# Peptides against a protein of PDB entry 1IK9, part 252

Target 1, 211 residues: chain A of PDB entry 1IK9
Amino acid sequence: MERKISRIHLVSEPSITHFLQVSWEKTLESGFVITLTDGHSAWTGTVSESEISQEADDMAMEKGKYVGELRKALLSGAGPADVYTFNFSKESCYFFFEKNLKDVSFRLGSFNLEKVENPAEVIRELICYCLDTIAENQAKNEHLQKENERLLRDWNDVQGRFEKCVSAKEALETDLYKRFILVLNEKKTKIRSLHNKLLNAAQEREKDIKQ
Target 2, 207 residues: chain A of PDB entry 1IK9 as posed
Amino acid sequence: MERKISRIHLVSEPSITHFLQVSWEKTLESGFVITLTDGHSAWTGTVSESEISQEADDMAMEKGKYVGELRKALLSADVYTFNFSKESAYFFFEKNLKDVSFRLGSFNLEKVENPAEVIRELIAYALDTIAENQAKNEHLQKENERLLRDWNDVQGRFEKAVSAKEALETDLYKRFILVLNEKKTKIRSLHNKLLNAAQEREKDIKQ
Target 3, 195 residues: chain B of PDB entry 1IK9 as posed
Amino acid sequence: MERKISRIHLVSEPSITHFLQVSWEKTLESGFVITLTDGHSAWTGTVSESEISQEADDMAMEKGKYVGELRKALLSVYTFNFSKESAYFFFEKNLKDVSFRLGSFNLEKVENPAEVIRELIAYALDTIAENQAKNEHLQKENERLLRDWNDVQGRFEKAVSAKEALETDLYKRFILVLNEKKTKIRSLHNKLLNA

## One batch from the design tools (peptide; made by RFdiffusion4, then SolubleMPNN)

Design b2_p29_6_s4 (from b2_p29_6, 13 letters changed)
Fold by OpenDDE base, seed 4:
Structure b2_p29_6_s4 (fold): chain B 211 residues (1-211), chain C 211 residues (1-211), chain A 29 residues (1-29)
Amino acid sequence: as target 1 above (211 residues)
Amino acid sequence: as target 1 above (211 residues)
Amino acid sequence: QEEELEKFKKEIDSLAPSKLSVEEELKKA
C-alpha cells in the first residue's frame, strides 16, 4: 500500500490547513482511500475503480488521463499555482475538487466521506506515518552521504593515479629518446672512425702502386 | 529554533501512542518548550535553564551530563530498549520520566504542563512540520542521489582514461624499443661491413708485400 | 626477437641520462 499526505486549503475554511491522506495499491486507478482531517475531526471515504471509471466517462476523459489528473490533485498537494481547488461540506460530508484553467474551471471529482468516530486514532496514525517516513528518509540520507564520501575518495585516488600515469608516459618517451640518441651517436662515431681507416688504407695502397 | 517530535508511550495509557514535541534554541541547556499530544488533547510547558540547572543539582549530576540524559530521553524517542519511562497525569498535568537501569530506576526529570485550549492548532502545526521535514529530506535525498550518479560517471570516465593511459604507456615503451632496435641493427650491419672491408684491404696488402 | 629486445633494453637501461636536450642530441646525431 502506498500513501501520501498533503496539506490543502478548503474554500470554506481558507484559514485552517487541512490534511488530505490518500492510500492506494500500486495505482490510483484500482481505487483508493481518502481521509481528510483538520487536526480535530476526520472524514474518510473509499473510492472504487468503478467510481473512478464512471467519473472519467462522465467527464468524457480517457481513464489514464483522468487518473493522471487525480494523481496531480490528490497526491502532489495544492501546488503553488492554485490549479486545484478543494471544497468540503461538513454537513453533507461531500468533498469535491476543481481544476482551474485560465478560462474554465471544472469539477474534477467528488467523493462522499464519512465522519470518523475516533479522529484521534486517525490523527495519531497519520503522525506515526510521518515520523516513520522522516526516520526512513534520514537513514537514506545518511547512507547516500556516506556513499558520496566513498565515491569522492575513490575518484580522487583514480584521478591522482591517472595524473601520475600521464606524467610517467611523457617522462618515459623523453628518457627513451635521450638514451637511444646516446647509443646511436656511439655507433655513428664508430662508423665514421671505420670510414676514415678505410680511406687511409686506400690512400696507402695508391701510394704503394705509384715506384 | 530546533524541534524534535518523538512517539512515546505513557505508563498510564500504554495502548495509545503519544507524541512528544521538544523545541529549543541550539541546546536543551538554555531551556526548551515541551508539548505532549494524543491526537485529541495537547499539553505544553516551558522548561527554563534555571529549572534544568536545579534538576541537575537536585540529582547531584553535572549539568552537561544531565542535559545529555535529557537529550536522550526527550529527543531520541523511546529507544527500543525501554530505558526511559514516561508518566503523565491528565488531572494534575504533571509529566515525569524515569531512567531505568538494571538495578535502579530513578526520576530523571519532571515538568508541569498546561492543557492547550485549541489542541487542533497544535496538532495541525505538528503535522505541517512533519510534512515540511519530509519534503526537505526528499529534496536532499534527490540531490544526494543525483550527486552519487554524477560521481559514479566521473569515476568511470577517469578509470577508463587511466586504463587507456596504462596501456598506452606499455605500448609506447614496446614500440620505441622495436624501432630503436631496427635503427641500431642497421648501424651494426654497417659497422660489420666496414670491418670486413678493412680486413680484406689488410689481406690484399699482405699479399702485395709477399708478392 | 624477444631476446634481442631484452638485450637492447639492457643496453639502453645501462646508459646514463643525457645532459643535452633531445633536440640538441638529434641535431648532433
Scores: peptide ipSAE 0.022, ipTM 0.808, DockQ to the pose 0.042; fails the geometry check
Fold by OpenDDE base, seed 2:
Structure b2_p29_6_s4 (fold): chain B 211 residues (1-211), chain C 211 residues (1-211), chain A 29 residues (1-29)
Amino acid sequence: as target 1 above (211 residues)
Amino acid sequence: as target 1 above (211 residues)
Amino acid sequence: QEEELEKFKKEIDSLAPSKLSVEEELKKA
């Protein structure tokens, strides 16, 4: 079961932060349980897949688009732009919310909620979920941090080996050229010596012919 | 101000999860505010630096060690080993906790709490803090995940360059040696040709002298 | 080819003074 808790402000009680909990299985489209609390009272309602489909049809909205709007309204809380307005009557237990666009506001959905007999249990469970989520996210953060530190060490090790390899390649090329020049110079000297011996032998032969 | 919320179980109400909030500035040693709630009622007390020092002295415990025990008891919740037992009387508003060791249990501390008039406000603020902490930890997780993905890409890029550098070093050595052999063989051939010319010239001169 | 390369590598390695002695000969020249 997936769950999201969001802070909302009710039009009727704008000074009192309310908490909207939505719980669902796999997809919000399959239906969800909604819980509203002010930290003293709690109200719960179940919304079925059939009700979601009916609300989409009544709005003449494609179901996937409608579920996308429900997700934004119910799981994000009121975004910084007051895009969603939440209304609740404690007397009628009627919850409804509107989408506010630049030129038009319209009702996005409505739910009948029931007052919970033991709101303390709902509140304790909500706090437990928050604390569990904090612990899980902290453990994930510690794991990711250790992985980052490992990856950074591994990167530095490979970078240092790469720099050494580049330097070793340049040094190798320079060393091989120096070595080759020495061997080539020896062979050039031997060629020059042999040429001089040939020139001397030719000059001696030309002298011996000239008696 | 730093804050920690922990789940605890009271000896008087072991079936009802209580929440222990501790708030302090910089160090727990400077004093702290403690809040206890069951999701319906709340109780608050302030513990001064002087009270912490007095409790450490009364226990004949070094202050840093005592504060270390307070931190474990009040900020960790009951660990899985029931190392800390929490007691609260709703009638006297007296809160005390014990450390359970293998062979001995002893009172670690005690606080007088006051019942909060508006527990709903305390509960709402506690839930708000939990939701803010979740949002902050989620943002940190997303950042760390993106950094991990970046570091992994950077590692793969350097690793691939390193492998190419190793291969290029080996290829360079082989190519240079091949080029050097060609030039050396040309010089060796020229030396052999010059030696043969010298031998022929010497043989011709020996024929001309016999002539 | 590989045997000629190894033989040449040995000939170069034997004829090429260590990096130190090439620098010393280049300083004497």
Scores: peptide ipSAE 0.025, ipTM 0.806, DockQ to the pose 0.034
Fold by OpenDDE base, seed 1:
Structure b2_p29_6_s4 (fold): chain B 211 residues (1-211), chain C 211 residues (1-211), chain A 29 residues (1-29)
Amino acid sequence: as target 1 above (211 residues)
Amino acid sequence: as target 1 above (211 residues)
Amino acid sequence: QEEELEKFKKEIDSLAPSKLSVEEELKKA
């Protein structure tokens, strides 16, 4: 079961923060339980998949698009631009919400809620869920932090090895060429010496021929 | 201002989850505000730095150690081993807590609370804080996740460059040796040729002398 | 030294390893 709690402001009580809990299984499209609280009273309703389908049909909206609008409204509150307006009558237990666009406002949905007899239990459970969610998120953050620190160390280690490898490659090339030049120069010197000996031997032979 | 909310179970109401909010500035040692709620009623008290010092003295405990015990009790609830027992009288508004060790139980502290007139406001604010904390933790989690993915890519890139550098070093060494052997063999062949020419010239001269 | 290195580099670079000589030395070793 998935759950989301959001803050909403009701048109009737704009000074009193309300909390909207939505609970569903796998997809919001399959229906959901909606709970509204002001921290003293609570109201709950169940919305079925059939009701969602009917509201989509009544709006002449494609179901997936309608559910997408429901998700934005009910799981995010009013949103960053107050695009969604929430209304609730404590007397009728009627909850409805509107989407406010630049040039058009329209009702997006409406639900009949029931007043909870023991709101304290609902509120306690809601707070428990928030605390559990905080603990889970904190544990995940600590894990990710440790992983990031590990990855950073591992990156530095490989980077340092890479730099050493580059330097070692250049040093190897230079060393090999130096060694090769030494050996080559020795051979070149030997060739020059042998060539001079041949020239001298030829000159001596020419001297011996010239008596 | 720092704040922590924890679940506690009261000895008087073990079936009803209570929430203990502690709020402080910089350090718990400087004093704190404690708020208890059952999701219907709320009770608040302020504990001063002087009261904390007095309780530490009354316990004959070093202040830093006492504050360390307060932190464990009040910020973590009962703890994983139910080491801390919480008591509250709604009639007297007296809150006290005990540390239960294997062979000893002792009172760690006590506070007089005051019943909040509008508990709904306190509960709403508490829920708001939980929701804000969830949002902050979620944003931090998403950031750490993206950083983790970045670091992993960067590690793979450097690792791949390192492996290429190692292979390129070995290939370079092999290529240089092959090329150098070719040059050396040419020079060795030239030396051998010149040496044979010298030997032949010497043998011819010995023939000419014998001749 | 650097000029000799460059001359030697050029001498080495001009030596395309003839396939035959590398195989013959690898067989003699």
Scores: peptide ipSAE 0.037, ipTM 0.812, DockQ to the pose 0.033; fails the geometry check
Fold by OpenDDE base, seed 5:
Structure b2_p29_6_s4 (fold): chain B 211 residues (1-211), chain C 211 residues (1-211), chain A 29 residues (1-29)
Amino acid sequence: as target 1 above (211 residues)
Amino acid sequence: as target 1 above (211 residues)
Amino acid sequence: QEEELEKFKKEIDSLAPSKLSVEEELKKA
């Protein structure tokens, strides 16, 4: 079962933060269990897939779009824009919520809840779930931090090897050219020496012709 | 103020998970506020630095070591080893805890709590803190995940550049040597041509002397 | 030396790569 807890404010009790728990299997579309608490009392109701379908039909809204609106209303909590208004009567146990647009407010959904006989158990379980979620998120955070540190080390290592490779490539080019100049200069010296020997041989032959 | 919430089991109520909140400024050594709740009732007490010092003295334990034991007992929750046993009397509001070693159990500390008049407010605030902590940890996890993805991309980019640099270095060496051989072979050909001209000139001179 | 290096670099850079084995010709040089 998936679960989301949100803080909400009820129109009838704006000074008291309430907590809205929604629990569902795989998708909210298949139905959900809703739990409301003020930290003293708790109320629970089950909303079936058929009720969700009926509410979508009554609103003349496509089911997938309607479920998308339910997800925003019930799972986001009160976002910074008062887009959703929550109402609950402790007397009737009737929970309903509205979507507030600039020019139109309309009921998005309504559920009958039942007062929980042992609210302390529901509250304890809710706190346990919060503490478990904190522990899981902390463990994930520590794991991601260690992976970040690993990836940063690996990046620095390959960056340093890359910079050394660039420098070694430039040094290799320069070294090879210097070595080849030495060999080339040796061959140029041999060519110059052979030319001088040819010139001397020609001058000696011209002297021998001139007796 | 720093805060930690833990689940604990009381010896008197082993079937009911209790929640132990400890709040402190910078260090537990300066004193702390302890809050106990069962999800219906709440109890709060303040422990001063002087009380911590007195308990350390009464135990003949060095203060820093004692504070280290308090931190393990009060901030870890019930770890998987029942190293710490918690006791609370609802009648006396007396909270005490023991450290259980293999051969010795001893009282580690004891505090007088007071019953909170409005436990629902304490419970709501505790749930709010848990939800805020979940939201902060989720945001941090999303940030660390994005950083991990960035670092992995950056690693792949520099690794690919490094591999290209290695291949380019090897290709450069091979290319330079091939080009240098062309120049050396031209100079070797010129040397061979000049040697042949010298040999021919010597043979002509030997013919002219024999003539 | 630097000018001779640059002149030689230009001379070498103008040459097409040879199919000859580099290692064998350096041993004969």
Scores: peptide ipSAE 0.016, ipTM 0.805, DockQ to the pose 0.043

Design b2_p29_7_s4 (from b2_p29_7, 15 letters changed)
Fold by OpenDDE base, seed 5:
Structure b2_p29_7_s4 (fold): chain B 211 residues (1-211), chain C 211 residues (1-211), chain A 29 residues (1-29)
Amino acid sequence: as target 1 above (211 residues)
Amino acid sequence: as target 1 above (211 residues)
Amino acid sequence: ELEEAEKENQELLKELEEEEEEEKKEEEE
């Protein structure tokens, strides 16, 4: 089961933060359990897939689009974008919410809730779920941090090897050229020496012919 | 102000999860606010630095060691290591906790709490803090995930450059040796040619003398 | 540098061949 808790403000009690818990299996479209609490009382209702389908039809909205709006309204939390207005009557246990657009406001959905007999159990379980979620997120953060430190070390190691490879390539090139020039100069000196010997031999022969 | 919420089990009510909130400024040693809740009622007390110092002295424990034990007891949550036992009387509002070791159990501390008049406000604020902490941890997780993806790309880029540098070094070495051998062989051929010319000139001179 | 050393080496080889051809022409008068 998946779960999301959001802070909401009720039109009737805007000064008191309420918490909206939605619980569902795999997809919100399959139905969900909605729980509302003010930290003292709790109210719960179950919304079936058939009710969701009927509300979509009553609104003349495509089911996937309607479920998309439900997800934004019920799971996003009331971000500062006041696009969703929540209403609840403690007397009737009737919960409804509206989407407010620039030129139009419309009721997006409505649920009959039931007052929970032992709200403290619901509140304790809700706090437990929050603490479990914090612990899971902390464990994930610690894992990601260790992975970042690993990746950073691995990057520095490869970077250092790359810089050494560049320097070693330049050093190799310089060394090979120096060795080449040395051997070439030795060969040039030997060629010049052999030429001078040939010239001297030719001059001696020319002297021997000229007696 | 720093804050930690933990699940605890009271000896008097082991079937009902209680929540222990501790709030402090910079260090637990400077004093703290302790809040206990069962999801219906709440109790709060303030513990001063002087009370912490006095309890350390009464226990004949060094203050830093005592604060270290307080941190484990009050902030760790009761992990499965049942090392800390929590007691609370709703009638006296007296909270105390014990450290249980293999051969010894001792009272680590005690606090007088006061029943909160509006526990719903404390519970709502506690849930708000949990939801804020979840949101902060989620934002941190998303940041760390993006950083991991960046570091992995950067590692792959440097690794690919390193492999290209290694291959380029090997290719350079091979090319320079091939060029060197070619030029060296040309010079060796010229030296051999000049030696043959010198030998022929010497043989002709020896023929001219015998002639 | 290598291309210059190869060029200088080819020029030196050419000068040596020209000197050897001039010496052969002076031996052939």
Scores: peptide ipSAE 0.013, ipTM 0.797, DockQ to the pose 0.092; fails the geometry check
Fold by OpenDDE base, seed 3:
Structure b2_p29_7_s4 (fold): chain B 211 residues (1-211), chain C 211 residues (1-211), chain A 29 residues (1-29)
Amino acid sequence: as target 1 above (211 residues)
Amino acid sequence: as target 1 above (211 residues)
Amino acid sequence: ELEEAEKENQELLKELEEEEEEEKKEEEE
């Protein structure tokens, strides 16, 4: 079961923050339980998949689009643009909500709620769920923080090894070239010496033939 | 201002989860506001730094240790070991809590609370604080997740560069040695060839002199 | 390998110097 609690403002009571809890299985389309509270009273209703389908048909809206609008209205709370307006009558227990666009306002859905006999139990359970969610999110944060610190250490270790490898490659190349040049120059000097001796020997032979 | 909400069980009402809110400035030692609620009624009291100091003195406990025990009792909730027992009288509004050790149970503190006239406002604000904390923690989680994904990409990039650097160093060493040996062998062959020509020239001169 | 090639280079240089000293001694009788 999934759950979302959002803050809403009722048109009839704009000064009092209400809380809208929606609970569902896997998808909102399969139906949901809606709970409204003002921190003193609570009201609950169950909405079936068939009711959601009927509301979509009555609106002449494609079901997936309608469920997408339900999700925005009921789970996100009133976004910063007051795009969704919520209405509730404590007398009739009739809850309805509208989507307000520039050119068109229309009723998006309506539910008959029932007043909860023991609202304190519903409110306590709602607070418990919030505290459990905080604890779960804190544990996730602590885990991600430790993982972040691990990844940073591992990155610094590999970076330091990489810099050492680059420096060692450059040093190796420089050392090998220096050694190679030294040995090569010795061999070139010896070749030049032997070539000069050969030329001198040839010149002496040419003198001996000329007597 | 810092705030912590915890679940507690009252000895008088063990079947009903109560919520203990503690609010303070920087340190619990400087004083705090305590709020108790059952989701229908709420009770609040203010505890001054002087009262905390007096309770520590009355207990003959070092103040830092006493504040440490207050922090465990009031902020952590009853830990899994029922080490702290909470008592509240709705009639007298007297709240007290005990620490239960194997050999000794003792009263750790007591507060006179006042019944809140509008508990719904306190409960709504408490739920709002929980929802705000959830949203803040979710934003931190999303940030840490993105940072971890960045660090993992950066680690993989440096690791791949490091592996290429190691392989390039080994390949460079091997190539330089092979080239060095080739050039050295050519020079050795040229030296031997020139030496043999010099020896042949000397032998021919010795024949011409005998001739 | 480089150290071995350097050693072998030094040995070859020494052999060539010894042969050049022997040829000079045979020219000097």
Scores: peptide ipSAE 0.015, ipTM 0.797, DockQ to the pose 0.090; fails the geometry check
Fold by OpenDDE base, seed 1:
Structure b2_p29_7_s4 (fold): chain B 211 residues (1-211), chain C 211 residues (1-211), chain A 29 residues (1-29)
Amino acid sequence: as target 1 above (211 residues)
Amino acid sequence: as target 1 above (211 residues)
Amino acid sequence: ELEEAEKENQELLKELEEEEEEEKKEEEE
């Protein structure tokens, strides 16, 4: 079961932050349980898949689009101010919400809630879920932090090896060329010496022929 | 101001999860505000630096060690089972806690709390803080995840450049040696050819002299 | 390989010097 707790402001009680918990299985479309609390009282309602389908049909809205609007309204917690207006009557237990667009406001949905007999249990469970979520997110954060530190070390190690490889390549090229030039110069000197000896021998032969 | 909310079990109400909020400035040693709630009622007390010092002295415990024990008891939330035992009387508003060691149990501290007149406001604020903490931790998690993905890409890029550098070094060495051998062999052939010409010239001269 | 090629080159240079010294001795009789 998935859960989202959102902070909402009711038109009827704008000075009191309310908490909207939505619980669902896999997708919000399959139905959900909605719980509203003011930290003293709690109200719960179950919304079925058939009710969601009926509301989408009554609105002449495609079901996936309607569920997308429900998800934004009920799960976002911090939508831009005034895009979704929430209304609740403690007397009738009627919860409804509107989407406010620039030129059009419309009722997005409505639910009949029931007052919870033991709101303290619901509130305690809600706080427990928040604390568990904090602990899980902290553990994940610590894991990701350690992994980032590992990856940074590994990057520095490879970067240092890469720089050494570049320098070693340049050094190798320089050394090989120096050695090559030395050996080539020796061979060129030997060739020049042998050529000079050959020329001298030819000149001496030409002198010996001329007596 | 720093805050920690912990889930605790009271000896007086073992079936009801309670929440212990501690709020402090910089260090717990400077004093703290403690709030206890069961999701219906709330109780608050202020503990001064002087009270913490007095309790440490009364226990004959070094202040830093005592504050370390307070931090473990009041901020840990999920200490190992039964290491810290919490007691609260709703009638007297007396909160005390004990440290249970294998062979020794002792009272670690006690606080006089006052019942909050509007517990719903305290509970709402506590839930708000939990939701804000969840949102902050989620944003940090998303940031660390993106950074992790960046570092992994950067590592793969440098690793790939390193492997290319290694291969390029080996290829360079092989190419330079091949070129060097070719030029050397040409020079060796030229030297041998010149030497043979010199020998032939010397032999012809010796023939001409004998002639 | 380079050290072997350098060594072979030194041996070949030495053989060429020895042959040049023998040729000089044969020119000097």
Scores: peptide ipSAE 0.014, ipTM 0.797, DockQ to the pose 0.091; fails the geometry check
Fold by OpenDDE base, seed 4:
Structure b2_p29_7_s4 (fold): chain B 211 residues (1-211), chain C 211 residues (1-211), chain A 29 residues (1-29)
Amino acid sequence: as target 1 above (211 residues)
Amino acid sequence: as target 1 above (211 residues)
Amino acid sequence: ELEEAEKENQELLKELEEEEEEEKKEEEE
């Protein structure tokens, strides 16, 4: 089961932060459980896939688009843009929310909730879920931190090997060229010496023929 | 201000998860505010640095060691080892906790709490803090994940450059040696050819003299 | 390979110098 808790403000009680919990299985379109609390009282309702489909049809909205709007409204909380307005009547237990566009506000959805007999149990469970989520996220963060430290070490090791390889390549090239030039120059000198000896021998023979 | 919320079980109400909030400034030894809630009622007390020092003295424990035990008891929650037992009287508002060792249990500390008049406000604030902590930890997790992905890319890039450098070094060495051997062999062949011409010229001259 | 080629090259240079000194001695009797 997936769960999201968000802070919302009710139009009727703008000074009191309410908490909207939505719980669902795999996808929000398959239905969800909505729980509202003010930290003293709690109200819960179940919304079925059929109710979601009916509400989408009544709105003349494609189901996937409607579920996309539900997800933004119910799972994001009231983002700072006040795009979604939440209303709840404690008397009727009727919860409804509106999408506010620049020139038009429209009701996006409405749910009948039931007052929970033991709100303390719901609140305790909600706090437990928050604490579990914190612990899980802390463990993930510690794991990612250790992995980042490993990757940074591995990067430094490869970088150091790469720099050594570059330097070794340059040194090898320089050394091989120096050795090659030395040996080549010795061979060139020997060839020149032998060629001069041949020229001298030919000149001496030409002198011996000329007596 | 630093804060830690933990789940605890009271000896008097083992079936009801209680939440222990501890709030402090920089260090626990400078004093703290303790808040206990069962999700319906809340109790708060302030513990001063002087009370912590007095309790350490009364226990004949060094203050740093005592604060270390307080930190384990109050900030870790009841870990699975039941090393710390928590007691609270709703009648007297007296909160005390014990450290359980194999052969000896001793009272580690005790605090007088006051019942909060508006527990819903304390509970809402506590839930808000949990949701804020979740959001902060999620943002850290997303950041660390992106950094991990960056470090992995950077590692792959350097590794690929390193492998290319190794291959280029080996190719350079092989190419330079092949070129050197070719040129050297050409020079050796030229030297041998010139030497043979010198020997032939000397032999022809010796024939011409004997002739 | 390079060290062997350098070594063979030094040996060949030495043989050529020894042959040139022997040829000079045979030209000098």
Scores: peptide ipSAE 0.014, ipTM 0.797, DockQ to the pose 0.091; fails the geometry check

